# Peptides against a protein of PDB entry 3PUK: the designs that were tried, part 35

Target 1, 227 residues: chain A of PDB entry 3PUK
Amino acid sequence: ERGLKSVVWRKIKTAVFDDCRKEGEWKIMLLDEFTTKLLSSCCKMTDLLEEGITVIENIYKNREPVRQMKALYFISPTPKSVDCFLRDFGSKSEKKYKAAYIYFTDFCPDSLFNKIKASCSKSIRRCKEINISFIPQESQVYTLDVPDAFYYCYSPDPSNASRKEVVMEAMAEQIVTVCATLDENPGVRYKSKPLDNASKLAQLVEKKLEDYYKIDEKGLIKGKTQS

## One batch from the design tools (peptide)

Design b1_p19_2_s2 (made by RFdiffusion4, then SolubleMPNN; from b1_p19_2, 8 letters changed)
Fold by OpenDDE base, seed 1:
Structure b1_p19_2_s2 (fold): chain B 227 residues (1-227), chain A 19 residues (1-19)
Amino acid sequence: as target 1 above (227 residues)
Amino acid sequence: MLEKQYKLLKEFNEELEKE
C-alpha cells in the first residue's frame, strides 16, 4: 500500500540518508520540533538505525560534544534552528561534532543561508533543501504545521489581515510540498462558503504550483493531474 | 526567488565539494 507516509519516508531516505550515507559510518542526527514530528509520523527508530543514525538529539538542547562523529542536521530553515546550528560550529573551540550535513525541510532564506556560509562553511559537507513541510497522518491525509492558523484565518478583526495573509502563504507553501512530494499537480477543490478563505488559499496554491513546476520542468508547466 | 535560491545552493554545494 503506497500510503503518504511511505512516500514521505522514501523521499527522506533518498534525499537525506542516501545522500550522506557512508559505509560503516554512524552519524548523530539533530532534529527540531517540526522534523521530530515529521520523522515520528513516517518511520521508526529501527529505520533510522538502518540508515546509519546512532543517536537522535534535539537541536534546541544543550548537548555534549561528540567531536569524533559527524552530525546530520535535519531541520527547518528557521532563525531558531539555524542559530542552534551556528552555536554548534561557530568557533573552532566550540565545535560539537566533526562535520555537518544540513538538510532543510523547505527553502532557506538568503539571509540565513548567507549567515551559515559565512560562519560555518568549513564544517559543512552538504547543504540541501528537500521541500517537505507537512506531516503525513494517513494514506490520504496530511496536516500542516502552521501555528495559529485557525485563529487568523477565521478572525473577524481587520487588524489581523496582514497576519492572515502570512498564514495563508505558509499553508499554501506546505500544500505545494505535498504535491511536490507526490509528484502531482492536482486541481484544487474547495468550499467557498461562508468565507472566502478557501478560495484565497486555492489561488495561492495554484500560483505556487505553477511556479514550482515551471522552474522544475525548465519552463514547462506540468499539466494538471486527476483531482 | 526560487531560482535564485537554487542557484545559490548549487554554488554553495559545489564549493563544498572542492574542499
Scores: peptide ipSAE 0.018, ipTM 0.496, DockQ to the pose 0.593
Fold by OpenDDE base, seed 5:
Structure b1_p19_2_s2 (fold): chain B 227 residues (1-227), chain A 19 residues (1-19)
Amino acid sequence: as target 1 above (227 residues)
Amino acid sequence: MLEKQYKLLKEFNEELEKE
């Protein structure tokens, strides 16, 4: 299949599973709310088994230790998910797993990253950002996962202005990850009426795309692709 | 910001590989 789901799966396979794969080794995979939705949208359990995942666990739930197995954390870079990880490895006596491979779906803030480094560095074998923060719905459709985005974007209450900016930034980041996943630098088109939300979002996306491709892994400035 | 994060991650991973 050539759809967006296949592209996303292939990227996850390459960036996550191939990166930490060891022949004959099985891992436990820890997911949060977002990555559960993400994987459910683009793969099956049988696919994960083929990638060396024996069990999937919810990072938010209390879990029994499996100290002989390594854990693959595929999680969003949120305080909640990071805190759950830290609880798994923060204490030497309370380590849930043998070691951790951490793959963030987006850029991890320095504050969170430093917190991880300071507390659990000896337990970590990998820590990478894979830059996929959207959900593919079908071959040509994706959705963004930004809590309360609709409420804040369309709230008439001026007191919500600051929160509106936050959700706009989050949405823009996710859109950029779509472009990065597809290896595209598109021109952004939008309808500006009746509100300026689309215009603001478009400007944020354009700015972030510029920033991304200035420092992409290939070190290449990619020109605009066809819209 | 992106450059700083990549640098931080790179340094961290390099440290992990040395162990």
Scores: peptide ipSAE 0.017, ipTM 0.472, DockQ to the pose 0.724
Fold by OpenDDE base, seed 3:
Structure b1_p19_2_s2 (fold): chain B 227 residues (1-227), chain A 19 residues (1-19)
Amino acid sequence: as target 1 above (227 residues)
Amino acid sequence: MLEKQYKLLKEFNEELEKE
């Protein structure tokens, strides 16, 4: 069985690098906090070089312009990351790079997408969502990137109920991206005790899986798998 | 919601490829 890390790398290679590859062309890759962790978990710098990436830079940091090179933005669809991208291309006279390929790790909100389209459309060559919102640790182990998930899921304070729902929604979305990456529509299993958190999360995952596999990346409907 | 997003992104990328 292939390890989860290799599966994730293959997904990124196919969805990102193969999609924007041009023979003889090198790109600068811009990463945010999540994608830095993601790539570090499943590849080496040598792997990125083989895919035509010459240098990696942090999108949050100030960077010198490299106007002759195209940039590959592999980032989360967050206001912070999007704002940094917009700063790179917001001024027509002082663009940081020649053009941009944007690959989001998850669904980009319409508000952010419209903001990008309105301000920087002419600088963009590609904009896609690849739906990988987890970090592979081992062959069958992954971690979710949901801030304060532990705190809100187990908070005894009733005032945190609304935030708990938001956190569980985010967790469910990320779990679905794992299933999508593995090309699986599994039956969800969980421990119901001592708290009902697992049951609630399972219900959210099942619902989202149903919605996702109504339309997958290729527009195909998939039935339940036994994985 | 997913259907609309995929459609928008597809159309957007098609427009970008024409330029």
Scores: peptide ipSAE 0.028, ipTM 0.645, DockQ to the pose 0.586
Fold by OpenDDE base, seed 2:
Structure b1_p19_2_s2 (fold): chain B 227 residues (1-227), chain A 19 residues (1-19)
Amino acid sequence: as target 1 above (227 residues)
Amino acid sequence: MLEKQYKLLKEFNEELEKE
């Protein structure tokens, strides 16, 4: 099946589950709000069981320690999710799990990464970015997880201009992850009326795509696709 | 599929693999 959901699942399987797979080993998987939605959109619990996940836990909730098991953190690179992770491993006496595999859905800021490295490096076995920051809905439809995006993008209040820019940038970054997932460098199409938000977003996406595809996996410049 | 990582993250993973 060539639907977007299938593509996303295949990427997660390869980038996350295959990467940390050990024969006969079961892991506890920790999810945040975004990754819960993401996995729910593209797989079933049975699929996760097949990948060696015994239990799924919410990273935000208090959890009982299972010190003999390793944990797979599939989370967004946000201060909230990272802080929850750090609480799980921050103290030697209170480590909740044996070790951690961390997979971020997007680029982790250096500040957050350094915080993790400084406090929990000995507990970490993997730390990777897989760059899937969207929710597949249909074969050609996806949604973004940007809080308050609608409000700020359409706010007539000029005081929200700075926040609007932040939201637009976040949206653009997530759209780029869609393109990367699909292995596409498309031309961006948009409707400019009634507001110029679409145009601004398109420009941000195009710029980020250009930066992202400067060098492909073979070290070659990747040209624009015809999509 | 092009996957990018920050340099620091790459280096960190390399260090982890050595342990």
Scores: peptide ipSAE 0.105, ipTM 0.712, DockQ to the pose 0.400; fails the geometry check

Design b1_p19_2_s3 (made by RFdiffusion4, then SolubleMPNN; from b1_p19_2, 7 letters changed)
Fold by OpenDDE base, seed 4:
Structure b1_p19_2_s3 (fold): chain B 227 residues (1-227), chain A 19 residues (1-19)
Amino acid sequence: as target 1 above (227 residues)
Amino acid sequence: DLEKRYKKLKEFNEELEKE
């Protein structure tokens, strides 16, 4: 069995690199904090070179223009990352690269999407959501990028109840991305805890899985699988 | 909701291909 890291890499290769690959063409790849960690967890620079990436750049940093090269933006759909992209292409004078391929790690909010469309559409060659919002750690282990998840989930303070729900939703969404990556619709299993966090999360995951597999990226309906 | 999103992205990419 292939480890989770290899599965994630294969997913990225298929969904991102193969999607925008042109023979003999090299691209600059722009990463944010999350995607830097993601790629670092599942590939090497040599792997990226094989995929036609000449150099990787941090989207948050000031960068010198390379106007003759196209850019591959592999970023999270956050205001910060999107704003950095917009600065790269928002004006003719500020155009950093020849064109952009954008791949979001998760669903891009409509507000951000519309902002991109309105300002930079002519510079964009591709825009896709690949739904990988987790970091593979081991062959069967992954981590979720939900800030303060532990704190809010286990906080005895009732004032954190609202935030706890938000965190649970975010966790559930990211778990669904794992399932999507693995191409599985698993039965949800959990052990109940005093705070009933596991049960609540399980319910959210089940609901979101149902929604996801009702209409997946290929428009296919998948049945539940054992996991 | 997902259907709408996929449709939106599909349409957008189709537009991008035309430009």
Scores: peptide ipSAE 0.297, ipTM 0.848, DockQ to the pose 0.578
Fold by OpenDDE base, seed 1:
Structure b1_p19_2_s3 (fold): chain B 227 residues (1-227), chain A 19 residues (1-19)
Amino acid sequence: as target 1 above (227 residues)
Amino acid sequence: DLEKRYKKLKEFNEELEKE
């Protein structure tokens, strides 16, 4: 299939499931709010079973220990999700699972990363950032996960300027993850709005795209493609 | 910045493999 959903699924399969798959081994997969939506948008439970996932669990909920099984954490790099992980494997608590494979949907902040390293490193078998921070919708449509984006971007209140910048940065980052997932470097096109948000966002996207492809995994600089 | 992140994760995973 040529749809965005298929591309996203293929990326997850390659970057996550193939990366940690062992023959004959089943894992429990832990999801947060975002990754639940993400997987729901691009796969079925049968697909997960084929990838060696026996059950999926919500990381935010209290769960019974399954100490004989390894856990696959596919989560966002947020304090909330990380804290839940730390509770599962922290020194003060009995380990809920045999070991952990951690795959973040985006760049994990150093502060969170350091907390993980300091407390749970012995329980971790893999830690990777896969950079998928969007939800695929239709074949060529995706949704960004940027809370309150509309409010801050269109707020005329100068006091919200700092928050607006943060939101725009997050949007730009997520757009770049779409491009990376699709292995494309599109030319940025936009229609200017009264607050010039589109222009600012475009500039951020262009800078981030340039940075990403300049030092990509292949060490290649990709030219702009049509989008 | 991206390069630094990749190096960090690479080094970390290498450490994990040694355990």
Scores: peptide ipSAE 0.288, ipTM 0.843, DockQ to the pose 0.548
Fold by OpenDDE base, seed 5:
Structure b1_p19_2_s3 (fold): chain B 227 residues (1-227), chain A 19 residues (1-19)
Amino acid sequence: as target 1 above (227 residues)
Amino acid sequence: DLEKRYKKLKEFNEELEKE
């Protein structure tokens, strides 16, 4: 495995699988579109079996109940994925699994989080945000998942300015997740473009990095590392 | 903002452990 893929896998292993591991217990893992791509990029089915995953299911599909097994939801914090989860546990009659462990790939909006709490807290054993919102491609290459990023960032239409800002913020957040995963606080470098998008994005990344390390889970404030 | 989120999740998981 290439370097970044290995790092991502180790992060998932420690943050997700080790967190909910019980000796001798098998779980069903529910994935959405993003996490399917993510896991496919950094692990094999045999790796998942070693982590106690017996079956992988698509959260978007209708699935038969397996009420004797616990479910591991590794999903993005989107309305679509959350709604699918809620359908699995939203009512007693519709409970598909014994219990749920939920791991979000990014920050879950308060609205979605509150909706989960209100509807199915009793079915949840764990809920975490692991902040991995990128796909590793090569040793030091990753892909961001920001819809229409190119269109809005390079649009000359002033009417798209507000949307461009939203997209850039999402991109910055995902870049920060890469840095966090690699345990790095890089000095951000960029070249100015005609629209100065690179500068704006760099500023957003720097700000978010500062915020992240200030409240790091390990309580560590790290200096800037090599880019 | 991040601190608030961490606190929220921490509290939630603590509640889950009690159940």
Scores: peptide ipSAE 0.289, ipTM 0.844, DockQ to the pose 0.633
Fold by OpenDDE base, seed 3:
Structure b1_p19_2_s3 (fold): chain B 227 residues (1-227), chain A 19 residues (1-19)
Amino acid sequence: as target 1 above (227 residues)
Amino acid sequence: DLEKRYKKLKEFNEELEKE
């Protein structure tokens, strides 16, 4: 299938599962709210079993230690998810798992990265950032995960201007991850009326696309394509 | 900026593989 769901699954398989695969090894996979939705949208439990995942756990919930098994953390680079990880492997607590493979769905802020390095580096076997910050709905439909986007983008209150900018930045970043996943560097098309939000978002997307395709994960420069 | 970030992660993972 050539649908967006299949593309996303193939990306996850290559970037995450193939990256940490070891013959005969089973892992526990830890998910947060976003990655739960993401995987649910593009795969089945049988697919995860084939990739060596024995069980899926919610990172936010209290879990019993399984010290003989390694854990695959597929999580968002947020303070909440990172804090939960730190609780599993922090120096002040017993380790819940044998070791950790960490895969972030987006760029991890330096502050969080440094916190992880300082506290849990000896327990980590892999740390990678993948750029999938959207939920595929169907072959040509995706959903962005930006809290309160509607409220701030359409708020007439000038006091929300700063927050609106943050929301626009987040939306632009997620759109770029869609393009990256599809291996596309498209020209951005938008309608400027009735609101200027579309124009602002388009400008942010174009800028981020330019930055991303200067150097991709493989060190390749890609030209602009048609969408 | 992106290049620096990739180098950072690459170096970190290389260190992890040695442990």
Scores: peptide ipSAE 0.288, ipTM 0.845, DockQ to the pose 0.472

Design b1_p19_2_s4 (made by RFdiffusion4, then SolubleMPNN; from b1_p19_2, 8 letters changed)
Fold by OpenDDE base, seed 3:
Structure b1_p19_2_s4 (fold): chain B 227 residues (1-227), chain A 19 residues (1-19)
Amino acid sequence: as target 1 above (227 residues)
Amino acid sequence: MLEEQYKKLEEFNKELEEE
């Protein structure tokens, strides 16, 4: 079987680079904290050069305008990353780049999406959600990016119950993105002891998998697989 | 839910192509 890193890279290549590729055109790529980790885990700089990326910039940092070049934003759908994008293309200041291709790693909330549409739509050439919200470590290992997951999942304080549910939801979403990337609808296996966290998470994953595979990116229904 | 998201993005990208 192919390693998870290779699978993730192939997904990014297809969903992002092939989607916005123009012959002879170079782009500047803007990354945030998560996508920096993601790309560093599954590709080399030479790979990005082959895909038409001339330079990588941190979206959080102040950057000099390069008005003759288009920018590829590969970012998480967070207020922080979106705000940085808006500063690059907002009507309050001159745009830093010629145009923008935006690729979100997950579903973008309507509030953020509407904010982008209202202020920067004329600068955007493409907007897509690619649904990759995990970091591949090796062929069978990945890391979830859920802040404070350990703290809330194992907190003895009942006041954290609501936050625990939010964390569980986020974890379940990310696990589903792994399954989607691998094109698998697995039966979920877990150890339920000593705490029932694994059982709760498994139930959330199963529910989300069912929803996802009702309609995938191509509108196909897939049956359960063994994994 | 996914269907609505896809529809939203497809419509938006269509608008972008027309500009």
Scores: peptide ipSAE 0.240, ipTM 0.806, DockQ to the pose 0.510
Fold by OpenDDE base, seed 5:
Structure b1_p19_2_s4 (fold): chain B 227 residues (1-227), chain A 19 residues (1-19)
Amino acid sequence: as target 1 above (227 residues)
Amino acid sequence: MLEEQYKKLEEFNKELEEE
């Protein structure tokens, strides 16, 4: 019924909620800015209740401990979100929750991962990356979350070249997550512009798609899908 | 990179299960 939104929800349900589900158990879910938008785009609170979530909390806000309940962290792999998680469990005497299930929306850098492992491993029951880094808008429309992408991509200032490459990489990664979520390996199409940003992005996407489908979650190599 | 990442997470989750 909701096209891409439904697909995204099913992916989250399978990758996150089913993965940590325990019959009769309720969890507190911690969200950051991105995952708040993500879930708001593809589900309702009633859906979360059905998945065993009693309440949702903003990871950035100060929260009262609920030490008898486990927490489900559905967050982006950013220093800000990770730091908030670490604050919840970094102190042995003041853990906010009973235990943590961590699900990252994207690749977690080694620096952050190692920091988590070193500080809070005993509090963690599960840690996975689910690779959903986009917001579904319509049945076949999604939005990328790359701050200042437009500014850097179209900046005439050559000093922004390095930053432009960074945002292009981030955009390409998010597009690949869409393809992965939809189980598609599309042929990449683009329209060239004077700055040829579309071509560069397309090349990055194709490269990342190739890498992904060489060793996807099922170990399958997908052929090109219709796009 | 992906293979290394998967291995890292698998190993970590294995460690978590053993605790």
Scores: peptide ipSAE 0.237, ipTM 0.805, DockQ to the pose 0.603
Fold by OpenDDE base, seed 4:
Structure b1_p19_2_s4 (fold): chain B 227 residues (1-227), chain A 19 residues (1-19)
Amino acid sequence: as target 1 above (227 residues)
Amino acid sequence: MLEEQYKKLEEFNKELEEE
């Protein structure tokens, strides 16, 4: 058993593939850097074929139009990925695919969301956030996608304080996605350190967990669990 | 915030279905 990898795959299967599945229909899947890593960590191409994906394309690369096929965009809610999507559907002449199903790995900011709505809503069949912003490594191990996290969190330079907070916020959010994926609302445990990073992060995680489980993907309230 | 986000997406997807 793949443990966390299996859980992640199961979530992707239910949240993405089952959500947009149409019997007998094949789709092209567009991935960005993060989702490429994510899927690579928890599935094989054969798995994707079983889910109705005929080919995987990199959203950042120039691609030939396949206008008869619908596209499944499994991407991070970043300006770069969104801009690439918009180029695929922003112009009638540039429309790459028949239609789009968009699944974001995390919260899509209103600015990006509104930009999508304004430019290519008619091409979109589904837009969903699935809240998986981590990479499963093994049974119970994952990595976060927060650049320079270590540097800022442990920097003695006061000038990095603001960035440190941003980084910790991002980390906390991604940790919550792990909990959500595992369907757990854990009590957060940590060891105090001189820089108080652990406690601060723990507080952020707890806060975000509370917010998440107030209204989860199913609109349910869940109690805290032990982990 | 999450509640608002869910509502936003729900409304959007509803609109998409109607188009």
Scores: peptide ipSAE 0.281, ipTM 0.827, DockQ to the pose 0.617
Fold by OpenDDE base, seed 1:
Structure b1_p19_2_s4 (fold): chain B 227 residues (1-227), chain A 19 residues (1-19)
Amino acid sequence: as target 1 above (227 residues)
Amino acid sequence: MLEEQYKKLEEFNKELEEE
């Protein structure tokens, strides 16, 4: 009887904190807007302290250098967050921290990845994608971080068709991350609504689930589970 | 796609360890 919050926390603990843990070492953790909400939804400051985090800072803000400490970047793979990271460790700027561990909440585009590699690879100790792009609310409830999703999905304007598609893709991807986090491949259920958005989204989710579970982290093919 | 991403990151992390 484990709620979604506990599952998400366990995933983060295993994929992030355990991955970079060093006995007796404290780190500064840098968060962006999404990861701030994410962690706030599933843990307390006391939990983070236990994981070796001394302080949390917003990656978007100007921060004083703490050159003797390593930094844990738990951020979304966006140009804004990446640019802030690059400012901390870029060749043109003095390094704010001793080294960086980077954990992305989703797949990092090649363009951003290459930019990171070219600029500050020497400062990075770890780079990982953990694939959590949702916020847990209740035991079986989560929310998605997709701006303007409602507007575009229900827009009758044909000019918004391309944007609608992008939004639906993003939603589908985030739903898949929930399934991945829960280690489940559920059957998709939906209620038909005007404009048939639910059906379209369901199709996208199913397709992405198939792709994801075709080859999992262990090279295993998983069948559909009941949910 | 997922496999390719994993390989990319694994390779990168390997490079990081060698530095």
Scores: peptide ipSAE 0.261, ipTM 0.817, DockQ to the pose 0.498

